# Peptides against a protein of PDB entry 7Q4I: the designs that were tried, part 121

Target 1, 281 residues: chain A of PDB entry 7Q4I
Amino acid sequence: HENSTIAERLYSEVRVLCWIMTNPSNHQKKARHVKRTWGKRCNKLIFMSSAKDDELDAVALPVGEGRNNLWGKTKEAYKYIYEHHINDADWFLKADDDTYTIVENMRYMLYPYSPETPVYFGCKFKPYVKQGYMSGGAGYVLSREAVRRFVVEALPNPKLCKSDNSGAEDVEIGKCLQNVNVLAGDSRDSNGRGRFFPFVPEHHLIPSHTDKKFWYWQYIFYKTDEGLDCCSDNAISFHYVSPNQMYVLDYLIYHLRPYGIINTPDALPNKLAVGELMPEI

## One batch from the design tools (peptide; made by RFdiffusion4, then SolubleMPNN)

Design b2_p19_4_s4 (from b2_p19_4, 9 letters changed)
Fold by OpenDDE base, seed 4:
Structure b2_p19_4_s4 (fold): chain B 281 residues (1-281), chain A 19 residues (1-19)
Amino acid sequence: as target 1 above (281 residues)
Amino acid sequence: SEEEEDFKKVEEQTKKLLE
């Protein structure tokens, strides 16, 4: 027996459009498995590609393939969303075709915020962008106002947003968003634990898995602990999740239950005014 | 470990994207 009443409420009140970064070679290998697992919990799911696929609901963007074109694809994806889907959701998530997302936990994090607040969330990194930027692999979510500012104010201005398609897409969108006063939010929970993760759970949960010189420790905006305390009980995303692992995670999170343990949800926080953020912890 | 190799690959890919 499950009581999903609050999850159903949040599904209606915190509408999320998920767009998945993919390519034609990964439609069957990766993207299809997103659609069959966590992607079904989005209010709207779109796959952004260079080729149309009616079975997948993939959109052919006017971009080339390869890592050097990821920034170009991100720009065209948000242009497409703004033109066709800006009113279909309140929040707009970018994820990769090997990102796993617990959408209910994302709705919980987003609930107090107005979609008219110019803000975005993800795994915040500190280099290159003064306010920080969100890791591309962990996925990042823009408010409706953030999408509007990005597409209408930033993209048309080469002084605010890089016009060519080269560079790290997550850094480049971070620069553009900062230049139009979209705030890089804090996605940590009330205990200061992260919610968006650029690696698989095993890499974050196992202490001393990486050397102290590992780049990640220099890139994270907020200090984080290793081990079980690394991650919120309401974690949102993990990256480098294989297709098989997506089905395992779906089973573990939504089906497997320890007998006799009832998890009661915390009370929803108060809603914030337009432009207001939760205090940083 | 295989996991350490994955981290190294991610690091190398991240560096290439930032160059």
Scores: peptide ipSAE 0.026, ipTM 0.678, DockQ to the pose 0.098
Fold by OpenDDE base, seed 5:
Structure b2_p19_4_s4 (fold): chain B 281 residues (1-281), chain A 19 residues (1-19)
Amino acid sequence: as target 1 above (281 residues)
Amino acid sequence: SEEEEDFKKVEEQTKKLLE
C-alpha cells in the first residue's frame, strides 16, 4: 500500500532517542498512550519518572514530583541518557506525556545537520535567554554534542548552569546550553512555517482563536501567522494532546488517505559540515 | 478554550518559578 523507503533510510541515518517527561500518576493515564502511538517510531523510547514501571519501561530518577522539580528531573534525565544511551542515538528529544510527535518529520529536519554540531531545536521563545530557548511543552531535540556539553561542561559548573532544582526547566536548560555555546536552531521549514507547536493543531489552524494580547505572541521568537499557513506541511510536534487525540492523530497521519492523491517527497538537502547551520529564512 | 487556559496557567507558573 505504501512506500516507506526514504523513511526507513532516515530511521537508520537519523537516530532519535525520545525521553518522555512523566510521573507515576500519569503512567497509565497518559504515558502508555505515547508508547502505543508516536513513541513506537523513535529509535529508543524512555519514560523518565520518579518510579520504575516495567510495563511502561520507565526509569526512576532520584527526584521529587511537582512542577518545582521539573528542572531537576530534566538534569537527571540527561545525565542518565549520557551515562547509558549517548551512543544509542544521534539526536535526543524531550517531550511531555501529552506531546504528540511526527518523528519522520523531525528526522527530515535534522537530516542535514551533524550530530556533532552543538545545536538544539524546538519552538523558540525570545524572553530570558538572549539567543532564545525552546518551549518545554512543544518538545525540544538536542544533538549528541549538545547533550555532551550540557552534561559534561554545563551541569558541573554552577556559574554556567543552575545547581538548584527549582525554576522553569525549559528556560534553565536554555540558559545552560547558551553558556556552553549550544546554538538555538531555527526549526522553520523553507517557507518560514513552524514545526514545533506548544498547542494542539486546532489552536494554531483557526484564526483569532486567541487575542493579540495573548502571551504566546510576545514569547514567540519568529513571527508566525494563524490559519493554514501557521504550520509546516512537515510539522513535528503538538502539545496538550489528550490520549484519545493521540490515536486520532495516528489514524489521520498514518492511515487515512484521500484516494487518488499521491504526495512525492522533496529531495533531501545536502548534508552540512560540523558547526554549520541552514541559512536563516 | 481549555488548551489556552492550560497554556496560560503554564506561563503563569513559569513566571512564578523565575521569580
Scores: peptide ipSAE 0.028, ipTM 0.693, DockQ to the pose 0.074
Fold by OpenDDE base, seed 3:
Structure b2_p19_4_s4 (fold): chain B 281 residues (1-281), chain A 19 residues (1-19)
Amino acid sequence: as target 1 above (281 residues)
Amino acid sequence: SEEEEDFKKVEEQTKKLLE
């Protein structure tokens, strides 16, 4: 039997709008699989694209496609959210169409925080931004107040926020948020383990998988370990997750009991007598 | 390993995004 009482409570008290960064070429290939897996556990799910797709619930933002326009798309996405959805949620998650998120674990992390606190969470990197910034691929979540400050205070001011659409999306939003005093939060658990991950689980869980000179070790804001101790028991996100891997993770994680969902095993059957078989159903 | 190659690809892509 499954007990989801705590998860249901957090679903109502910690409302999350998830917006997915995608493009028209990935609507069927990637985004659709987000919608069919972890995205269904968001309170609101929106796909931000350059073309409308009614089946996917994709929004056509007034931006061009390509890696050089990701910052532009992020700005327009949050403008759209602020205009249409700012009161529909308490927290606003950005994820890519190849990011997998355990939304219940995110709600657990966010529960003690007020959505009126100017804060955002993710995988914190140390370069370029004094307080750090959150990795774009791992996904990052803004409080309602953080979204307000970003859209109302930062975006209209070229001195606070880059006006052109070029640059690294995650770095640029990090700069903007810092300039309006939105805090880069610590998403680590009580044991100091990370919750947002910019790679697939395998890359984080395998010890000595990367060279010590790998850029990630220079970028990570907090000291982290490799292997099984790398990751929180309440991990939130992984990146570079293929569509097939999304279904695998969706199956495995929920059988492994995400926070707030307790699965009690059925009672053991009675022992059979020697030569006795279970009755056919 | 295939996994190391994937990490290298990710590293290269990330560096390009930061330029």
Scores: peptide ipSAE 0.027, ipTM 0.662, DockQ to the pose 0.097
Fold by OpenDDE base, seed 2:
Structure b2_p19_4_s4 (fold): chain B 281 residues (1-281), chain A 19 residues (1-19)
Amino acid sequence: as target 1 above (281 residues)
Amino acid sequence: SEEEEDFKKVEEQTKKLLE
């Protein structure tokens, strides 16, 4: 008995292509569970691999496997998207096969932005890239224009984008995007709470789960708190989510309801002009 | 914790990839 009218509207107006970073060994182990849970809420879902899998809808990219090839796979994935799918969506999400995404919340965040604005969103980290870069594990979403700039302007130029396939993929794409003036957006909500998370909810929600010297606190671009204030009510993603946890999250988010509590969504913000970002908090 | 150790491993791997 849910009213999904606004979610349906956003599904149509904020089209998201989700591509999942995976490999042949994870097709059945992990990727299929993405497809069976949150991935079904994408407008288009593609699994980027080194081997084709028709059941999964996996694409065989011309790359090797292993962590040293993740950057290569990312480049080839976006090349593939640009060539075949650039008009199939307005926004293009990269996620891992152990990332869980609440796509409706992502659409809500993206709604005011023009897909022709060169911008991308995710969990912003501060090292290595001046404007910051988005954590690979938390997933990051590029506008259509950002994809265009990445593929057409950055990738062909070794001075703008690393030609080798080695390197930290999230850092490398961050460098490339910065070099073509794609803006690293602020994905925080109006209360300053994050939406993209590089760990499972437990690690963010439980205070003092990690020590103060934990690398994450040095990497986050925006100051964040632990506990219940860590995370937006409209959180978008979590990482290191096991296949089983994906189903748990799917149940908790989309099925489990406290009787008598009705959530009334906030009004949609005004749409921004091309090139315009939301005001800084 | 074991989880924290895993996260440290990810960091170290990332650092190696940045070299």
Scores: peptide ipSAE 0.027, ipTM 0.682, DockQ to the pose 0.075

Design b2_p19_5_s1 (from b2_p19_5, 8 letters changed)
Fold by OpenDDE base, seed 2:
Structure b2_p19_5_s1 (fold): chain B 281 residues (1-281), chain A 19 residues (1-19)
Amino acid sequence: as target 1 above (281 residues)
Amino acid sequence: DPILERAEKIAEEIDKEYS
């Protein structure tokens, strides 16, 4: 028996639209497994593609396929969201078709923030963008106001936002958002542990899994450690999650329980005013 | 893009591991 009362409350109060970056070749291979696992816990789930798929609820964006078009797809995805879905949610998550997300943990992180605050969250990287940018693979979530500013203020202005579809998707949106004063939030928990992860849990949890010269250590905005201290107990996302691993994670997170251990959730923090951020750790 | 290239290699390694 589970008590989901607080999760149900957050589901209603912190509405999340999840859009999944995918392509026609991945509809059946990857995207459908997102829909069958963590994607069902979003208030709204949309797959952004170049081809329509009625079974998947995929949208055909007016973009070409290929890695060089990911930025173009992101721009068109948020334009589509703004036009059709801006009032369907308070927060708008981008994830890849190999990203796994614990949506309840994301709602918990987002709860104190106003969706009218121009802010976005994810795994913050330090290069290229002064305030940092959020790793594309880990997924990133924009407030409603952030989406508005991105689509209405940034995208129409080539000086604020790159008009070409080329470039690193996550860097380019990070530049655009900075240029319209959307804040790159701190997604760490109260212990300073990260919540959004650009790799699978194993790559973060196992000490010395990667060489110290691995680019990730140079890119991460906040200092992080490996091992169990790498990751919040309320971690939100992992990347490079295979379709099979999505089902494993769903089982481990939502079904498998150690008998006799009851987890009592922490009290919700106070809500912030519009424009206010949580105190720095 | 060195990030993309590395991500591709990691993705390929993961695909090999999980395929």
Scores: peptide ipSAE 0.014, ipTM 0.498, DockQ to the pose 0.084; fails the geometry check
Fold by OpenDDE base, seed 5:
Structure b2_p19_5_s1 (fold): chain B 281 residues (1-281), chain A 19 residues (1-19)
Amino acid sequence: as target 1 above (281 residues)
Amino acid sequence: DPILERAEKIAEEIDKEYS
């Protein structure tokens, strides 16, 4: 017995297209498990690959495979989305085939924002891009306007967006988006806790007092704590989630309940005007 | 990969249950 009335409302009002970065070798091994878990909660789910798979709903993009082609695949994925699906959603999530996403929490974060606001969200990193960029592994979500600007304004202009398919995918899209005035939003909750995570929950929840030299602490845009204060109660994503862990997370989040504890959701915030962001924390 | 193999088995079981 569960009351999903608010979640159902947000499913209708905050429509999310999720595209999953994958390859033919991972269709059965990884991508299928996304489809069978959190991907079901997207309004539209598309797997972006180099080979078509009708069972998976995978699209064959005109790109080669390999890490050096991830940027090329991202460009082609968003072109495909713009051409075929730009009106099917309000928000457009990129995730990897080993990313787990709590889509309801993402809808909650996105609810106040207009999809016509040029903004995108994720785990913000500070290097290479002045306003920051969103970590590729944690997943990042673009507004409809952000997708439009990326595909129509940035991609056709070599001065705004890298024409070559090489480079770090998340950095390159971050540069392109900055160049067309798409804002790198703050995805933190009202307590300043992160929502998008580039690692598994264990890595963030367990304090590692000794590894101050870990690159993550140099890359993270906002100061964050370790332990229980690392993560929002409304966390959105984790990365490096194995296929088995996806089913475990699905069980823990959507099925397992402590008897006698009722979680009452917070009230929805007021909607923002076009171009307006939430106040800084 | 033993993890992937187990995941595939779970997936097959789910497919059988919902097919």
Scores: peptide ipSAE 0.017, ipTM 0.510, DockQ to the pose 0.021
Fold by OpenDDE base, seed 3:
Structure b2_p19_5_s1 (fold): chain B 281 residues (1-281), chain A 19 residues (1-19)
Amino acid sequence: as target 1 above (281 residues)
Amino acid sequence: DPILERAEKIAEEIDKEYS
């Protein structure tokens, strides 16, 4: 009873390659559930690991495991994508094996942008990087041109991009991208609501008596409110989503419907020229 | 960092639930 014509159009016009950060110990525990839920809505889905898994479609990158190697894994993942898959998509999403993504909402956000524009999107944080950087856990998406600049221009130059594999991966890629003039985009909707979230829906939707000293409020680049106004109706991602919650979210978003309510999508915006961004809110 | 600490805690909870 659903009309998916617009979603099918965007699937064809806004091609997304999703790569999932994982490790061999999480192939069965976490990554498999990404593949069985939101990952199936990507145009291409690749799991980046240290071991090959043919059932999962996992790639064995030449990196060690552990949190201290996440930056190394990110560098090798994008090298692999550039070498094998740069023309298979227009946009390239990094997500964790506990990130949930509504890919249709991401395509809607990306639709006006040229993939030849050097830009990337996510949950923007303000520390360490002048233009900001995108939170690793919320997931971040690079244009094809951003991937090219990262791999071809930034990575080979130790002055532009850290050669060591240590450091916070999201901060380090943010530094590298800034150094090659890849713009940190604004992912907020027309009402100024966020779309990429570094926590589960519950933590954003429920005004927690979180101490105003909670680090998140100091890190966010754009001022956001808690509660029902925290999140766009077209939200894209949430982090720290358990495997069970992935199936719950899939059911709630794609299957459960309130009887008698029909959602009509907004009109698509005009496409931007290469290098042009949406006006800041 | 606080992000890593929270991530570790959540990861441990997930691992306990699915072990």
Scores: peptide ipSAE 0.014, ipTM 0.475, DockQ to the pose 0.078
Fold by OpenDDE base, seed 1:
Formats: structure tokens, sequence, C-alpha cells
Structure b2_p19_5_s1 (fold): chain B 281 residues (1-281), chain A 19 residues (1-19)
């Protein structure tokens, strides 16, 4: 009985390639469950690994495994995307194999933006990068132009982008993108509520879950509240989601319905010109 | 896990609806 007309429209007009950061040890344990849940709602889904897996549709990147190689894997992943898939989508999402994403909500956020605008979105953190950077765990999405600038302009220049594979992946890409004038966008909704979250829903929804000394409160770029006001009704992502919880979230978001409650979607905003951003709240 | 199996089945049904 669901009317998916607007979601189908956005699926065609806001094409998203999702690439999942994974490794061979997690193909069966984690990545498979992404593919079986939210990953199916991407226009294109690719798993970036160090080993090929035809069942998963995983790509073997020429990188080693380990946390110290995540930056190297991100660089190679975007190089691979640019070489093989740059025209397959308008937007390019990085997510981890324990990130859950509501792709329809991401399309809604991205709808007004041109993919030729050099912009990227995610959970914005303020340290290390002047304009901020997007948290790796929450996932972040680049426009097609942002990918082009990253791969063609930033990566080949060691003055603009770190050539070695060490460092915090999300910080390093944030530095590179800033250096080629890719803008760190505001992913908050019209009420100023966040959409990309670096933790599970419980950690954001439950007040006083963390103390004020917790690093997160010093890292967030925008003010955020705890409790139900923490999160947009159109939230996009959560991190540290277990494989089992992915199926639970799929059930709760896409299957479970309170009888007699019908949600009417808000009207789509006007499309922005190339280079234009929505005003920050 | 029978709960997981049921959840996977639900996910497959959802995917069919949105595909």
Amino acid sequence: as target 1 above (281 residues)
Amino acid sequence: DPILERAEKIAEEIDKEYS
C-alpha cells in the first residue's frame, strides 16, 4: 500500500554510488549484511577490499590491511571509482561495513545540490581542518565534481594531499578536499538537527549517555542536543551498527508501520545553481 | 539464528518492494 513515487523519482534523479570500506575477514561477517540490507537501495554498490569476492562484488585494491592503511584504501577506492564509475552516479558515499544508511533520506538532502558543485557531506568535525572534515565512521558523500577534484587535482600533488598511506583517513581526505576548494557542506535539516551520526542511535537518543568530557562534544562542528531532538526525522546514517541490528533497522524503518499514521513528505526544495549551497542554520 | 533468518527474510521482502 505504500506510495513510493517520490522515492522512485529521487532514485532516478539523485543517483548514489555507495562504496563500503571492508576487508577479507569481514566479507561474510559484516559486508554481506550491508549488501542484504541498506546497500541494495544504492544505485551502485561496491565493496572496497584487499581481496576480490564475486559473491559480494568486492574489489581488490592494491593496499595492505590494517587501520594504518585506511587512508591508502580510501585513495585507491576513489581512484578506482573515478576510472570506472564516475558517470555511474551523481554522488559517491563512503561507508564502513558497520555503518547503516537510509539512502532515501540522503537523496532528499542532496536533491537541491548540483553534482557539479564541489561539495561533500557527513558528520562535520571541527579539529585539524579549518572548514572541518567529515567523520569517517558516520560515512560521507562526495559530489561527482568533488571526486574529480580529489583524484585529478589533489592526489597527484603531495603539497595538497598526503602521499603516504598513514594518518586518520577522514582527516586526511578532509585536508585534501579543502586544498582543492571542495566545500564541507552542512548536512543538518531545516530544524538544525543532524543527519549523519558516528555512533549507534542509542548513544545519540539517550540523554546523558556520555559525559561532557567525551571527545565527541569537542569535535562536533555544529551544536547538537541529546534526546529525540538530537536527530533529524530524516536521519541518514549511524555507525557501529551490528549485522543483526542492520536487519532490525531495516524492519523498523521500512517494514514496521503504526496503523493509521500516514506521513506526507515535505515539498522538495528548489534546485541550487552550480556552486550554490543551502544556507547554514 | 532463527531471529536473524526471519529478519533476513523481511529484508528481502522489503528489497523486492523498493526494487
Scores: peptide ipSAE 0.014, ipTM 0.507, DockQ to the pose 0.020

Design b2_p19_5_s2 (from b2_p19_5, 5 letters changed)
Fold by OpenDDE base, seed 1:
Structure b2_p19_5_s2 (fold): chain B 281 residues (1-281), chain A 19 residues (1-19)
Amino acid sequence: as target 1 above (281 residues)
Amino acid sequence: DPILEKAQKLAEEIDKEYS
């Protein structure tokens, strides 16, 4: 028998709205599998698309499809959330339709933070944005105050936020958030291990003697190790997860148990004041 | 390490299937 008492408490106290970046061609192929796996553990799940889908609970945003419109879709998605859902959650996760997220681990990371703190978390990259920005593929989570500042203060001002829909979505939101003093938080665990990952588990867990010229090593904000020490025991997300892999991960994480091993959760940290962050490790 | 080699091959197969 599983004791979920702490997870249930965090589900109520750390409310997460997950919005999934998708398109009409991926509703059945990808997005549906998010809904059937990790997306069911969000307090609210919304699929942001260019077409409505009542079976998926997809929203038709007033944007075109294609990579050149991802920034436009992100802006419209957060506008939609602010208008309709800003009080439905405390934290607002962006993920792709091939991102897998362990929502309980995200709630654990977020628990000490106030949703009124202007902060966001993800896999932090160092280029283009002084404080860093969060990788789009790994998914990133904004506090309620971060969403407010983004939509109300940043988006209406072309000096603070790019008005056109072109550019790298994750870089552009990172610039906008920095310009309204939303802090790029540290998502690492107490051992300095990452929680948000822009690739599949295999690419992080398996030391690749591959080319040190791989762009990722130039982009990561914090030093990371390869192998089993790469990743927190409370890892939050992985990217490029196929629909089949989502079901495998759901089975391995939530159903498969080694008999006789009981995991005792660590004590919850003290809650932080508004504007206070955990110290960087 | 034969375990790591097997895992790397599996990762490559998954990437090919998903691409």
Scores: peptide ipSAE 0.016, ipTM 0.475, DockQ to the pose 0.047
Fold by OpenDDE base, seed 2:
Structure b2_p19_5_s2 (fold): chain B 281 residues (1-281), chain A 19 residues (1-19)
Amino acid sequence: as target 1 above (281 residues)
Amino acid sequence: DPILEKAQKLAEEIDKEYS
């Protein structure tokens, strides 16, 4: 027996549209597994592709495929969302087809914020963008106002937002959002632990002196540690999650319970005014 | 983009690990 009353409340009060970056070759291999796992916990789930897929509920955006078109796809995805879905949610999550998201934890983080606050959250990186930008792989979530500013104010202006479809998707949207005064929020919990992760849990939880992680420490905006203190108890996302691992995570997070341990959720914080952010940690 | 290249290499290695 589980009490989901608070989660149900947040599902209603903190509405999240999740759009998944995918391509036709990944519809069956990856995207369908998002739909069958964490994506079902979004208020709305849309797969953004170059081809329509009725089984997936995929949208064919007017973009080419390939790594050099990810920025183009992101621009068209948010244009599509703004045109068709801006009132369907309060928050708009971009994730990859190999990102796993604990949507309830995202709603908890977002609860105090007004969707009319121009803010977005994710795993903040420090290079290229003064305020930082959010890692594309970890997923990032825009407020409704952030989407409005991005689509209406930034995208139409080549001085504010790159018109070409080339470039690092996450960096380019980060530049555009900064240029329209959308704030790069702090997604850390009250203990200063991260919530959005650009790698699998194992890569964050297990200290590894492998050269592969060296760049990450240079890119993170906030200081973080490895090991058990790396990650919030209310972590939101992980990247490079295989289709099989999505089902494992779904089982571990939503089904597996240690008998006799009752988790009592913390009280919800006070709601912030429009334009107000949580205090720095 | 050095980030993208590193991420891609990492992704390829992860894909190999999960394959």
Scores: peptide ipSAE 0.007, ipTM 0.492, DockQ to the pose 0.086
Fold by OpenDDE base, seed 5:
Formats: C-alpha cells, sequence, structure tokens
Structure b2_p19_5_s2 (fold): chain B 281 residues (1-281), chain A 19 residues (1-19)
C-alpha cells in the first residue's frame, strides 16, 4: 500500500552508518530497542561500547565507562569506523541509545551534499566553538571526508584535538572538526525549522514548556520558535526517547496513517559540488 | 499499553523480515 521508491533510492544513494553510543549496562535496556526500531533503517548499525555483544553487534572499544570517558569513546569509535567501515557509507551518524532518528529525513537533508565535502550536521550550539558545535544528544552526522579529517588530521595532533579523554564529547569533537576545517552545517529546512532536537518532541512542540531562562535558548545557534513552527515536517532526531517511546514513534511515523490523506514528497534538490553548501536561510 | 504492544509486535515482525 505504501510507495517507498524515493526512500529506497535514497537508501542506496545516501548511505548512512549509524554508530550508537552505549555501555554494557544499557545493551539490553536501551540499545536493543534502537536496533529493533530506527536503527534498522541505517545502511550499517554499530553499537560502540566497552564490552562486546554479538547479539547487539556491539564493539568493545578500549575505553572506560562513565561520562568522563565519552570523549575517549567517541575518538575510538571514529578510529574504528575509519579503519573498518569508511567505505561502507557516505555519512556517519553518532547517536545515543536514547536518541530516535528518522533516517529517511536525514537522507533527504544530506542528498544534495557530497560526502567528500568536509561538513557535519546536527543541532548546532553556539558556545565554546566559533562556528558552533553539534549537540551530542540530538545526534550528529559527519561526511566521509569529515571522518577522514577527524581521524587522520585532527586526532594525531594534540594542538588540533584534545588528547585526554575528559571533557564534553560534543564540544571536543566540535573543536577538533573546526581545527581541520570541517564546516558546521545548517540542518534547518527551507522554512528555517530545525531537524535535530536535543529533547523529546513534547519539549519543543508545546509553547512555553520551558522557562525563557532555560539554558537551551542561550545555546541554540539559530533562533527557533516554539509550537508547530519549532520543528520541520522532515525532523530527523529527538533525544531522551525512552525504549517504549521508540516503539510508539515507530508506529506513529511508519504505520499510523490518516485515511484519505496522501503525502506527496517534494522534489529532490539539485546536487551540490564538492565543498558547496546550501544557501543560508 | 495496547499501542505499545502493537508497535512491539510489529517491530518483531519487521525484524523477522530483515533478519
Amino acid sequence: as target 1 above (281 residues)
Amino acid sequence: DPILEKAQKLAEEIDKEYS
């Protein structure tokens, strides 16, 4: 009953490797539910952990557990990807084990870009990094060239990339990427609406859900509205999504249909040259 | 939750198709 021809085309042309930040205590509690929901729609799905799990397809990285090691885990994850999987995809998504991602919407956003363009996308924050950095929880996606520059040019140089495993993971990768001229892209749609979200849909969709003094409003790189105008109709990610909510979202997005309403997809944009970005909104 | 149960069953069916 559903025509997926365009989605199937994009699955082939915009190949995405998704790596999930997890730990052994969350393999069964959280990560498994990613694998059973949105993670299936990645071209390659890998769980990055400190312990191997063959049922989950989890990799044991040579890092300790805890929040103070997240940066270390991110560095080792991208090293692992570069060594084993750099040609398996065009784009490389980091997500948490409580991030939900609509991979088709991400492919749509990425379609015009060359994977040889040094660019990455996510929920852009303005502090600490001049060009901005992408929020860790919302997930962020690197081009193949961005991964190459990160692993080959940034990581080996302590002047470009922090050698210690401590620090805010998303800020530290943002600094490293800036230092190797990887561009912090604009993930907003043609209406200026965001696609990557560091919270659950309710926190963005409900007006005045948060205090005006809430840190998020100071951190966002681009101004955003609350309510229905907060979020693209082609939104890509939400964070703090419980395992149960992942199944609900899967049902709502991929199965629940209002009878008699047919969505016609917009035409694909023209492809950009290597190094070219979409015009600013 | 009946919606969740349906979603979980559907997820299991999809898993079987993609396994």
Scores: peptide ipSAE 0.012, ipTM 0.497, DockQ to the pose 0.020
Fold by OpenDDE base, seed 3:
Structure b2_p19_5_s2 (fold): chain B 281 residues (1-281), chain A 19 residues (1-19)
Amino acid sequence: as target 1 above (281 residues)
Amino acid sequence: DPILEKAQKLAEEIDKEYS
């Protein structure tokens, strides 16, 4: 027996539009698996591409493809959202086509915040931007007011926001948002544990999986540990998740139930006598 | 881990069914 009343309430009160960064070569390989797993739990799901795909619900943005165009695609994606969807949600998540997100845990984190507060959340990194910026791979979520400030105040001003399409996407949006006084929020839980992760669960959960010289330890804004204490009980995202791993995670997380879904367990079976076997199924 | 094994089996079945 299942009780989802709290999750249903948060679905209505904390509306999330998820936009997925993808390209035409990944529509079938990656993006469709987002749509079949965690993406179905967003209030609105849009795939941002360079080509239209009606089966996927992909938008053709006026951009080129490749790593050097990711910043351009992010700017056009948020312009598109502001023009067509700014009132369809309260919060606006960017994710990659290999990011997995537990949307209920994100709603839980966001619930106390007003969407009119100029704030955004994600895995905060410390270089290049004074207040920090959110890692692109872990995904990041903007309030409605943050989207408004980005599109209306930052993008039109070359002094506030980079006009060309080159550079690291996550750093460039971080600079733009800082310049319009959008706050880089703290997404950690009450125990100081992270919720947004730029790698797969295995890379965070296994102690000493990464060398201490690994760049990640120089980039993280908040000190974090590896192993059992690495991650919040209400973790939100992981990156570099293969299509097959998305289905594995989708089963594992919803078998254990995300925040707001209460699973009422069945009664314990009767104890067997010595030498007695369970009946065949 | 029986839960992980079940999840992996399900993922394989879904991958075969949906390409």
Scores: peptide ipSAE 0.018, ipTM 0.473, DockQ to the pose 0.023

